# Designs tried in a protein design run: peptides against a protein of PDB entry 2QAS. Part 76

Target 1, 120 residues: chain A of PDB entry 2QAS
Amino acid sequence: PPEDLMQYEAMAQDALRGVVKAALKKAAAPGGLPEPHHLYITFKTKAAGVSGPQDLLSKYPDEMTIVLQHQYWDLAPGETFFSVTLKFGGQPKRLSVPYAALTRFYDPSVQFALQFSAPE

## One batch from the design tools (peptide; made by RFdiffusion4, then SolubleMPNN)

Design b2_p21_6_s2 (from b2_p21_6 with A3P W8Y D9E E12V H21E)
Fold by OpenDDE base, seed 1:
Parts: C-alpha cells; structure tokens; sequence
Structure b2_p21_6_s2 (fold): chain B 120 residues (1-120), chain A 21 residues (1-21)
C-alpha cells in the first residue's frame, strides 16, 4: 500500500489513549468505578516514564497487567500519565505509568478492549 | 487476558481516595 506520511494510525491510537485517560478519570472520581466495571491495564514496564519499585518492575521485564477494581488507592490520572497505589504481596506500592506505555486496556464487564503499540 | 500483577480481593476496602493508614 502507499506510504502513509500522515501517520493516521498513530493519530487514532493517540486518540484512543484518551479513552483510557477518561476511564481512569472516572475511576478516580468520588465513588470510584460503577459496578461491575473494572479495568485491566497492560503496559510496557521499560517504557520511558514508567516508575515503580525496582524489584517489582524487574519481575516484569517486558510488560505487566494491573487491575483496578477493589484494591486501588490514590489514583491520579494526569494528562500524560497516571499514578496509583496498589498492593503487591500485601505491600502497597506506587506506580506511575504514561499513557504512551500502554499496550492493552480491557473492561471485562462490557468486554470493551483496546490495544496499542508502545515503545519498548 | 494476562493475569493481573497486583493483589485482588473482591469486596475489600478501596477506592480512588488516599491509601488508608
């Protein structure tokens, strides 16, 4: 096919990353997610801007999936990244994940899924 | 779906607010 100099697919994915941001903002609002909605978020752990405990990130050298439903705190969805406190093995840990690092978003309650290409 | 990395228990205290002390 002809060369796409406009990079429309990248534009589309960037727009769809906005869906994740918006969903997280709803999750961060008072009252949290409306039942039965919950969010599976997969991201590249080595992507630029990803921050978290070194031991945790080392365990997931490529990508990891987190779920937001009942045990999430301090959810702060910014414009370029979100941060959240989750428990891992009973230990609360803070993660910061740029939206650009996402590779998958899924809400099983309505089977809504998005996939993204992310830098490695 | 890949399994989530974080602890998950249904119907436990949690939410968008601050982590409780």
Amino acid sequence: as target 1 above (120 residues)
Amino acid sequence: LPPPANDYEPDVGGGPGPYPE
Scores: peptide ipSAE 0.539, ipTM 0.904, DockQ to the pose 0.829
Fold by OpenDDE base, seed 3:
Structure b2_p21_6_s2 (fold): chain B 120 residues (1-120), chain A 21 residues (1-21)
Amino acid sequence: as target 1 above (120 residues)
Amino acid sequence: LPPPANDYEPDVGGGPGPYPE
């Protein structure tokens, strides 16, 4: 087949990453996510721009999944990355994840899923 | 569904607001 010099697949992927950003902005609004919505987010822990406790990230050398449901604080969805405070074993930790590092997004309440390609 | 790494049980003190200092 002919070459796609427009790189439509990449453009489509970027557009879909915008859905995650928009969803997180809704989640950051006063009152949080409207029940029963909750977000499962999976990302590559070694991707450029990922930041968090080294001990935590070491436990997940490839991918890590977090869920925004009942316990999430200081959710700050930026233009290129989002940051959030979550508890792990009762301990609050700060994570910063670029949207480009995401591999999966899922909301079980309505079975809405997105999959993304990420480096390595 | 991959198991989430963080705690997610119901917490009345949950966000999305600032974490209590």
Scores: peptide ipSAE 0.535, ipTM 0.905, DockQ to the pose 0.800
Fold by OpenDDE base, seed 2:
Structure b2_p21_6_s2 (fold): chain B 120 residues (1-120), chain A 21 residues (1-21)
Amino acid sequence: as target 1 above (120 residues)
Amino acid sequence: LPPPANDYEPDVGGGPGPYPE
């Protein structure tokens, strides 16, 4: 088959990552997510740009799933990554996750799911 | 769905705003 020099699939994936970005911006707005919406976000913990507590990330050598529901603070959805403060075992921690590191996005309330190819 | 790593049960003190001191 002919070689796709336009990399359309990658562009499509990037567009879908934009959906996540937009959703997070809504989640960051005053009042937070409209009930009953909540966001499950799965990402590769060793992907470039992922940062957080070493002890926490060490527990998840491959992928990690976080959920934005009720308890999330300082949500800052940037252009290439988002950061958020979450509690883990009652302890607040700050995470920074590039959208490129995502492997899954899901909102159970409306069964909206997205899957992404992420760096190894 | 994979289990989330963080706590997410209802917390009236939660929200997208700044984490309280």
Scores: peptide ipSAE 0.547, ipTM 0.906, DockQ to the pose 0.814
Fold by OpenDDE base, seed 5:
Structure b2_p21_6_s2 (fold): chain B 120 residues (1-120), chain A 21 residues (1-21)
Amino acid sequence: as target 1 above (120 residues)
Amino acid sequence: LPPPANDYEPDVGGGPGPYPE
């Protein structure tokens, strides 16, 4: 098959990452996520730009999944990354995750799923 | 679905806004 010199797949992936960004912006709006929507987000913990407590990230050397449902604060979906405060074992911690680090996005309430190729 | 790392049980104090100080 001929080579895709337009890199359409990459463009499509970027567009789909835009869906995640848009979803997070909705989640960050007053009132939060409309029930029963909730977001499962999986990302590569060693990807460039990922920031968070070392002790926490050390527990997840490859991928980490977080869920935004009832307990999420300070959700700030930026243009290239989002940050959020979550509780881990009852302790609040802040995470900063570039959209490029994502590998999965899933909303069980409507079975909407997206998969991404994350940096190695 | 892989198990989420964070706590996500219903919390009336939760929300997208500022974490209560």
Scores: peptide ipSAE 0.531, ipTM 0.904, DockQ to the pose 0.828

Design b2_p21_6_s3 (from b2_p21_6 with W8Y D9E E12V H21E)
Fold by OpenDDE base, seed 1:
Structure b2_p21_6_s3 (fold): chain B 120 residues (1-120), chain A 21 residues (1-21)
Amino acid sequence: as target 1 above (120 residues)
Amino acid sequence: LPAPANDYEPDVGGGPGPYPE
């Protein structure tokens, strides 16, 4: 196929990452997500900018999936990354995840899915 | 779907706001 010097796929990926950002902003608004919406988010744990407990990230050396449904706090969707407090085995932990690290976004309530290429 | 790593069972204390102190 011809060479794509415009890098359209990368532009499309960035645009679709904007959907995740927008969804998280809705999730962070007062009242949280409207029922029955909830968000499955998968990301590369070794991607640049990912931050969290070392023991937790070590348990998931490639990808990790989190869900924002009933137990999430301090959701802060920034322009380049989001941070959130989640419980793991009953213990609250803070995660910071760049949107560029995402590989999957899914809302089962409406079967809306997005897939992304993410750096290692 | 991959299994989520975090706890997600119903919790009335959850929500986008600050984690309770």
Scores: peptide ipSAE 0.555, ipTM 0.909, DockQ to the pose 0.842
Fold by OpenDDE base, seed 3:
Structure b2_p21_6_s3 (fold): chain B 120 residues (1-120), chain A 21 residues (1-21)
Amino acid sequence: as target 1 above (120 residues)
Amino acid sequence: LPAPANDYEPDVGGGPGPYPE
């Protein structure tokens, strides 16, 4: 097959990452996500740029899934990464995740799903 | 669905805004 020097698949993946960024910006607006929408986000914990409590990340050596629904604070969706405060066992912790580290995005309310290729 | 690591039970005190100081 002919070589794709345009790298269309990579461009398509980047465009889809934009959907996640846009969704998080909506989630960060006053009032939060419109019910019943909520977001399941899975990412590679060892990907470049991922930061958070070492003890927490150590519990998830490969991938970690978080959900933004009822308990999330200080959601800051940046241009290349987002940060958010979540509670784990009742204790608040801050996470910063680059969009490039994502492997899965899902909104059960409308069964909308996206999957991404991330560094192994 | 993957099991989420964080707490997600209903909390009317939550929201996208600043975490209480």
Scores: peptide ipSAE 0.553, ipTM 0.907, DockQ to the pose 0.799
Fold by OpenDDE base, seed 4:
Structure b2_p21_6_s3 (fold): chain B 120 residues (1-120), chain A 21 residues (1-21)
Amino acid sequence: as target 1 above (120 residues)
Amino acid sequence: LPAPANDYEPDVGGGPGPYPE
């Protein structure tokens, strides 16, 4: 097949990452997500820019999935990454995740799913 | 669905706002 010098697939993935960003911005708005919407987000824990407690990230050497539903605080969706406070075993922890580190986005309420390629 | 790492059961204190001090 002819080579794609425009790299349309990469552009499409970037656009779809924009959907995640937009969804998180809605989740961060006053009142949070409209019920019953909630977000499952999976990301590569060793990707550049991922930040969080070392002990927590060590438990997930490859990928980690978080859910934004009933317990999420200080959600700050930036332009290149988002940060959020979640509880793990009752303990609040702060995570910062670049959108580029995402591998999966899913909203079970409407069965909306996105998959992304992320660096190892 | 993949298993989420964080707690997610209903919590009155939940929401996008500041974590309560």
Scores: peptide ipSAE 0.554, ipTM 0.910, DockQ to the pose 0.818
Fold by OpenDDE base, seed 5:
Structure b2_p21_6_s3 (fold): chain B 120 residues (1-120), chain A 21 residues (1-21)
Amino acid sequence: as target 1 above (120 residues)
Amino acid sequence: LPAPANDYEPDVGGGPGPYPE
C-alpha cells in the first residue's frame, strides 16, 4: 500500500482533540454545560503531564474515566491541558490532564463519541 | 459506559465556578 508521508491520521486526531478542548471551554463558560449535555472523559493516568493525588491515580494504573455534568468546579481548559476540581469519596481533588493523554470522549445526551490514540 | 471515578449526583448545583469554601 502507498506510504502516507503526510501522516493524515495523526493530523485528524489532533483536529479532533481540538473538539474536546472546545467542548471543555464551553463547559467552563458561565452556566456550565447546557442541559442535558455531559461529558465522559477517559485518559491514560501514566501519560506525561497527568497530575493529581497519587492515592487516587494509583487506583487507576492504566485508564481513568471522569464525568462532568453538575459536580465539577474550577474548570480551566488551557491550550495543552485542562484542570478541574471533582469530588472523590466526598472529598474535592484537583486533576490536571493533557489533551494528549485522552483516549475517549463521550456525550451520552447526543451519543457523540471520539476515540484517541494516547502514548503508553 | 465506563464507570466514572468521581462522585456524581444529578440535579445538584455545581460548576464550573470556583469550589465553594
Scores: peptide ipSAE 0.526, ipTM 0.899, DockQ to the pose 0.778

Design b2_p21_7_s1 (from b2_p21_7, 8 letters changed)
Fold by OpenDDE base, seed 4:
Structure b2_p21_7_s1 (fold): chain B 120 residues (1-120), chain A 21 residues (1-21)
Amino acid sequence: as target 1 above (120 residues)
Amino acid sequence: SFGEELRAEAAAALAAVEAAA
């Protein structure tokens, strides 16, 4: 096949990361996501810019999936990363995740899924 | 599995986005 010097696949992936950002911004708006929408977000825990409690990140040495449905607080979707408070073992933990660290995005309510390659 | 389903759905979603671009 002919060589793609435009790197269209990479451009498409970048655009799709924008979908995740936009979805999180909707989730952070007053009232949150419209029912029954909710988000499963998977990311590489060792990716640059990922931050959170050491014990939590150590428990998930490769990837972890967070669920944004009923038990999340202070979702702050920035331009390059988002932060959110989630409970683990009953304790609130603050996570900060760059969009570049994402590997999967899923909304089971409408079976919308995205997959990304993320460097470690 | 979840992974298999995700891969299939991701491919479909990507195709839809590319078609609409």
Scores: peptide ipSAE 0.019, ipTM 0.545, DockQ to the pose 0.092
Fold by OpenDDE base, seed 3:
Structure b2_p21_7_s1 (fold): chain B 120 residues (1-120), chain A 21 residues (1-21)
Amino acid sequence: as target 1 above (120 residues)
Amino acid sequence: SFGEELRAEAAAALAAVEAAA
């Protein structure tokens, strides 16, 4: 069969990653997400560009899921990555995640789900 | 299901993160 030199599948996956970016931008707006919407975000903790508490990343060496509902601060969704503050042991810690590191996205309020392949 | 698996993973992560799922 002929070779796909256009890389259509990669284009489609990038477009779907754009949904996550758009959802996070809504979450970062004043007032946050409209109730009852909230976000489960799963990512590869060893992916390039991921940064956060060393002890946490060591504890979850493969994947981690974070929940953006009531206990998150300073959500900053950029064009290639987002960052957010979460508390660990009462201490605020900054987590930075490239969209390319994502493996799952889920909004349980409407059961909307996306799955992605992420490089290590 | 997909949602149940994500919830289970989130629950494990919540052992370290002060958040609610």
Scores: peptide ipSAE 0.030, ipTM 0.661, DockQ to the pose 0.026
Fold by OpenDDE base, seed 1:
Structure b2_p21_7_s1 (fold): chain B 120 residues (1-120), chain A 21 residues (1-21)
Amino acid sequence: as target 1 above (120 residues)
Amino acid sequence: SFGEELRAEAAAALAAVEAAA
């Protein structure tokens, strides 16, 4: 195939990452996500900008999936990353995840799925 | 088509979630 100097694939990926950002902003609004919507978000735990508990990141050396349905707090979707508090083993933990670190996004309620190429 | 690709992707994603559950 001919060489793509426009890098359309990268542009499309960025646009689709914007969908995740927008979805998280809806989730962060008062009242949260409208029932029955909920989000499965997978990301590379070693990607630049990812931060969280050492024990949690050690358990998931490659990637991990978090679920945003009912048990999440202080969701803060920024322009380049989002942060959220989740309970692991009954303890609240703060995660910060750049959108660039995402590898999968899924809303089972409507079977909406996205996959992304993230840093290794 | 893009729609077909998305449908296939969604099916795979659902399977992955179910397998992890």
Scores: peptide ipSAE 0.021, ipTM 0.548, DockQ to the pose 0.037
Fold by OpenDDE base, seed 5:
Parts: C-alpha cells; structure tokens; sequence
Structure b2_p21_7_s1 (fold): chain B 120 residues (1-120), chain A 21 residues (1-21)
C-alpha cells in the first residue's frame, strides 16, 4: 500500500486527545461534570512533564489511573497539560499530566473509551 | 472488557487515594 505521508493516524490521535482536553474543560467548569459522568484517566507516570507525589509515582512506575468523579479539586486543564488536586492519606497533592502522557480515557457512565500511544 | 480493565486498574491505583471511585 502507498505510504501515508500525511500521517493521518497521528493527526487523528491528536484530535482525539483534544476530546480529552475538552472533557476536562467541561469537568473544570462551574458545576463540574453532569451526573453521572466521571472520568478514568490513565497515563505513563514516567512520561516527560508528569509531576506529582514522588511516593505515589514511585509506587506506579509504569502507568497510573486516576478517577475524576467526587474527590478532586482545582482541576486546571491547560493547552498541553492538566493539573488536579487529589487527596492521598488525607493530604492534598497536586498532579500534573501532559496530554501526551495519556494512554487511556474512559467514561463509565456512557462506556466511552479512548486509547492512545504514549512514549515509553 | 476495556472498561472493566480500566476499572480494575483504577481501583488498584485508588488504594493510595483517600476516596474510591
């Protein structure tokens, strides 16, 4: 088959990352996500730009899944990364995740799923 | 299923998080 010099698959993946960004922006808006929507977000913990609790990231050296449903604060979806506060051991911790680090996105309420390739 | 796998992974990850999904 002919070589795809346009790299359409990569462009499509980037567009789908835009879905995640848009969903997070909805989640960050006043009132949060409409019930019963909530988000499972999986990312490579060692990907460039990922930052968070060192002990937590060490516990999950490959991938980690976070849930944005009831217990999250100060969700800030930027253009290249999002940050969110989650409580670990009763202490609020800030997590910052580039969209490029994402590997999976899932909304169980409507069974909407996306999968991405992230750098190893 | 994909969703079940994600839920299982999330559940494991949330062991370190104060509140579960």
Amino acid sequence: as target 1 above (120 residues)
Amino acid sequence: SFGEELRAEAAAALAAVEAAA
Scores: peptide ipSAE 0.031, ipTM 0.657, DockQ to the pose 0.025; fails the geometry check

Design b2_p21_7_s2 (from b2_p21_7, 7 letters changed)
Fold by OpenDDE base, seed 1:
Structure b2_p21_7_s2 (fold): chain B 120 residues (1-120), chain A 21 residues (1-21)
Amino acid sequence: as target 1 above (120 residues)
Amino acid sequence: SFGEELREEAARRLAAVEAAA
């Protein structure tokens, strides 16, 4: 096939990442997500811009999945990344994840799923 | 239609996620 100089696939992927951003903004709004919606978010832990506790990220050297349902705090969905406080082993930990680091997004309540290619 | 294409793409992505879960 002819070469796609427009890089439409990349554009589409970026647009779909916008869905995740929008969903997180809904989750961050007062009242949070409407039941029974909840979000499974998978990301490359070594991607540029990912930050969090070293011990936690070391435990997940490739990817990890976080769940935003009932136990998350101070969700801050920015334009290029989001940050959130989650409990791991009973301890609150702050994670910061660029949308570009995402590999999977899933809302089981309506079986909505997205998969992305993420840089290493 | 474009909407159908989006649904098909979503279905493919869902299948991939489920297969890898």
Scores: peptide ipSAE 0.019, ipTM 0.496, DockQ to the pose 0.051
Fold by OpenDDE base, seed 4:
Structure b2_p21_7_s2 (fold): chain B 120 residues (1-120), chain A 21 residues (1-21)
Amino acid sequence: as target 1 above (120 residues)
Amino acid sequence: SFGEELREEAARRLAAVEAAA
């Protein structure tokens, strides 16, 4: 097959990462996501820039999926990463995840799915 | 399909997250 020197697939994936960022910004706006929209976000826990409680990340050494529906707080979608507070074992934990670390994005309400290649 | 696989994974992950909360 012909060689793609433009790397269109990579450019398309980068653009689609922007969809995740935009969706998170909608979720972070006052009132949150419009019902019944909610988000499943999967990321590589060992990817560069991922930060959170060591015990939590150790429990998920490869990938972790977080759900943003009813039990999340202080969602802060930046330009290169987002941070969010979730409860684990009843305790609030802060996670920071670069968009580059994402591997999957899903909104079950409309069955919208994205898949990405991550550095690790 | 990928969509079906992801839906099934999402269901499993939801259960795991809720159990951990």
Scores: peptide ipSAE 0.026, ipTM 0.610, DockQ to the pose 0.026
Fold by OpenDDE base, seed 5:
Structure b2_p21_7_s2 (fold): chain B 120 residues (1-120), chain A 21 residues (1-21)
Amino acid sequence: as target 1 above (120 residues)
Amino acid sequence: SFGEELREEAARRLAAVEAAA
């Protein structure tokens, strides 16, 4: 097959990551996501740029899924990463996750799913 | 139903992007 010098596949994947970013921006807006939409976000915990509670990340050394529905605070979707406060064991903890670290995005309300290849 | 329409729309949009990937 001919060589793709444009890297269209990579561009398409980046565009799909843009869907996640856009969805998070909607979630961060006043009032949050419209019911019943909510987000399952899976990411590689050891990916570059991921930061969060040491104990939590140690507990999930490979991959973890967070849910943005009822209990999340200060969601801040940046251009390259998002951060959010979630409670773990009753304690609020801040997570920062680059979009590049994502492996799955899912909105069960409409069964919308995306999968990504994250850095190994 | 509205829900079915949303799922169908989501599927179409996803399929369109994936088809280009």
Scores: peptide ipSAE 0.016, ipTM 0.488, DockQ to the pose 0.156
Fold by OpenDDE base, seed 2:
Structure b2_p21_7_s2 (fold): chain B 120 residues (1-120), chain A 21 residues (1-21)
Amino acid sequence: as target 1 above (120 residues)
Amino acid sequence: SFGEELREEAARRLAAVEAAA
């Protein structure tokens, strides 16, 4: 087949990643997400730019899913990545996740689902 | 469906995270 020099698939993926970014910005706004909306976010833990506690990331060598509903703090959705504080073992831990590392996004309240290709 | 698969996978991963917490 002819070579796609426009990389349309990648552009489409980036556009859909924009949905996640926008949703996180809504979540970060005062008052958070309107109930019952909440977000399941899955990402490749070894993707470039992912940062967090070594012990935590070691437990999830491939993918990790975090839930943003009630127990999260200081959600900061940037243009290329977001960061958030979650408690693990009762201790607050900071995670930083590039949108490019995402593999799945889901809001169970309305059954809205997205999946993405991410680096191996 | 795709959504159902995501729900199941997310639930499993959530359980793992909660267990680790």
Scores: peptide ipSAE 0.029, ipTM 0.624, DockQ to the pose 0.027

Design b2_p21_7_s3 (from b2_p21_7, 7 letters changed)
Fold by OpenDDE base, seed 4:
Structure b2_p21_7_s3 (fold): chain B 120 residues (1-120), chain A 21 residues (1-21)
Amino acid sequence: as target 1 above (120 residues)
Amino acid sequence: SFGEELRELAARRLAEVEAAA
């Protein structure tokens, strides 16, 4: 196939990362996501800018998937990263994930899926 | 499917985290 000097795939991926950001902003709005919408988000735990409990991130050295449905709090979707509080072992933990660290996004309610390449 | 794989992965990770903490 011809060489793509425009890097359209990379541009498309960046645009699609915007979909995730927009979805998280909807989720962060008062009332949260409209039911039954909920989000599965997978990210590289060693990616630059990822922040969270050291023991948790060490336990999952490659990728981790979080679910935003019933048990998440203080979702804060910034421009370059989002933060969210999740319970692990009954304890609330703050997790911060750059959008660039994302590898997969899924909303089971409508079977909407996205995949991304993420740098370490 | 991709969705099923993702759900299973999420369930396993959450279960592991909850059990270990």
Scores: peptide ipSAE 0.032, ipTM 0.631, DockQ to the pose 0.024
Fold by OpenDDE base, seed 5:
Order: structure tokens, then sequence, then C-alpha cells
Structure b2_p21_7_s3 (fold): chain B 120 residues (1-120), chain A 21 residues (1-21)
């Protein structure tokens, strides 16, 4: 096949990552997501720019999935990463995840799914 | 399926949060 010097697939992937960013911005708005929408987000825990509690990240050395539905606070979707507070073991912990670290996105309410290739 | 896997992960996460609360 011809060589794609435009890198259209990468462009399409970036556009789809934009869907996640937009969805998170909706989730961060007052009142949160419209019921029954909620988000499952999977990311590479060792990807550049990922930050969070050391014990938690050690527990999930490859990937972890977070759920944004009932128990999340201070969701802050930036342009290149989002941060959110979740409870682990009853303790609130702050996670910061670049969109580039995402590998999966899912909204079970409408069975909308996206998959991404994250940097190794 | 992908959806089933994610639902299972979500359920486990929710259970963990609820148990820790």
Amino acid sequence: as target 1 above (120 residues)
Amino acid sequence: SFGEELRELAARRLAEVEAAA
C-alpha cells in the first residue's frame, strides 16, 4: 500500500481523543453527566505525565480503569490532560492523566466505546 | 467483549469504593 505521509490515522486518533476530552468537559460541568451516562476510562499507568498515589500506581503497573459515575470529585479536564479525585481505601487521591495515555473509553449507557494506542 | 470487560472492571471499582466508604 502507498505510504501515508499525511499520517491520517494518527490525525483520526487525535480527533477521537478529542471526543474523550469533550465528554470529560461535559462530566465536569455543574450537575455532571446527564443520567444515565457515565464513563469508564482506561489508561497506561506508566505513561509519561501520569501522576497519582504511589501505592495505587504500584498496584496497577500496566493499566487501570477508573469509573466516573457516583464517586468522583473536582474533575478538571484540561487541554492535554485531565485530573480527578477518587477514593481508594476510603482516602481521596488525585489522579492526573494525559489524554495520550488513554487506551480505552466507554459509556455503558449507550455502549459507546473507543480504543486508542498509547505510547509504550 | 470489550463492553463486558469494562463493565466488570467498573463493577469491581465501585465495589471497592463502596467497601472503603
Scores: peptide ipSAE 0.030, ipTM 0.632, DockQ to the pose 0.023; fails the geometry check
Fold by OpenDDE base, seed 1:
Structure b2_p21_7_s3 (fold): chain B 120 residues (1-120), chain A 21 residues (1-21)
Amino acid sequence: as target 1 above (120 residues)
Amino acid sequence: SFGEELRELAARRLAEVEAAA
């Protein structure tokens, strides 16, 4: 097969990361996500730009999944990363996750799923 | 259309996720 010098798959993957960004922007808007939509977001914890509590990230040396449904605060979806406050063990923690670190996105309410190849 | 292509790609990813589950 011919060599794809355009790297279309990579471009398409990048475009699909935009879906996550857009979804998070909807989630961050007043009123939040429309019921019953909620988001499962999986990311590489050691990817560049990922930040959060050291003890939390050390517990998940490879990947972790966060859920945006009932308990999330101050969701701030930027252009290259998003940040959000979530409770872990009952304590609020701030996470910042670049979209490039994402490996999975899922909305169970409509069974919409995306899978990404994130840097190791 | 571009949108249709993206949806198709998303569908493929969905299939992969379900297969891995």
Scores: peptide ipSAE 0.018, ipTM 0.487, DockQ to the pose 0.082
Fold by OpenDDE base, seed 3:
Structure b2_p21_7_s3 (fold): chain B 120 residues (1-120), chain A 21 residues (1-21)
Amino acid sequence: as target 1 above (120 residues)
Amino acid sequence: SFGEELRELAARRLAEVEAAA
């Protein structure tokens, strides 16, 4: 088949990553997400730009899933990454995740799902 | 469905993280 010099597939993936960013911006607004919406976010823990508790990231060398529902604080959705405070073992920890590191996004309340290819 | 598949995968990963955290 003809070569795609426009890289349309990559463009499409980037556009869909924008959906996650937009959803997180809604979640970060005063009042949070409208009930019963909540977010499952899966990402590659070794992807460039990922930062968080080293003990946790080491325990999950491939990928992990976080949930934004009842226990999250200071959600800050930037242009290239988001950061959020979550409790692990009862202790608050800061996690920063580039959108490029995402592999899955899901809102169970409406069964909205997205899948992404992330670098190793 | 794709959504159901993702739900199951996400649930497993979440449960794994919650158990460790």
Scores: peptide ipSAE 0.028, ipTM 0.639, DockQ to the pose 0.028

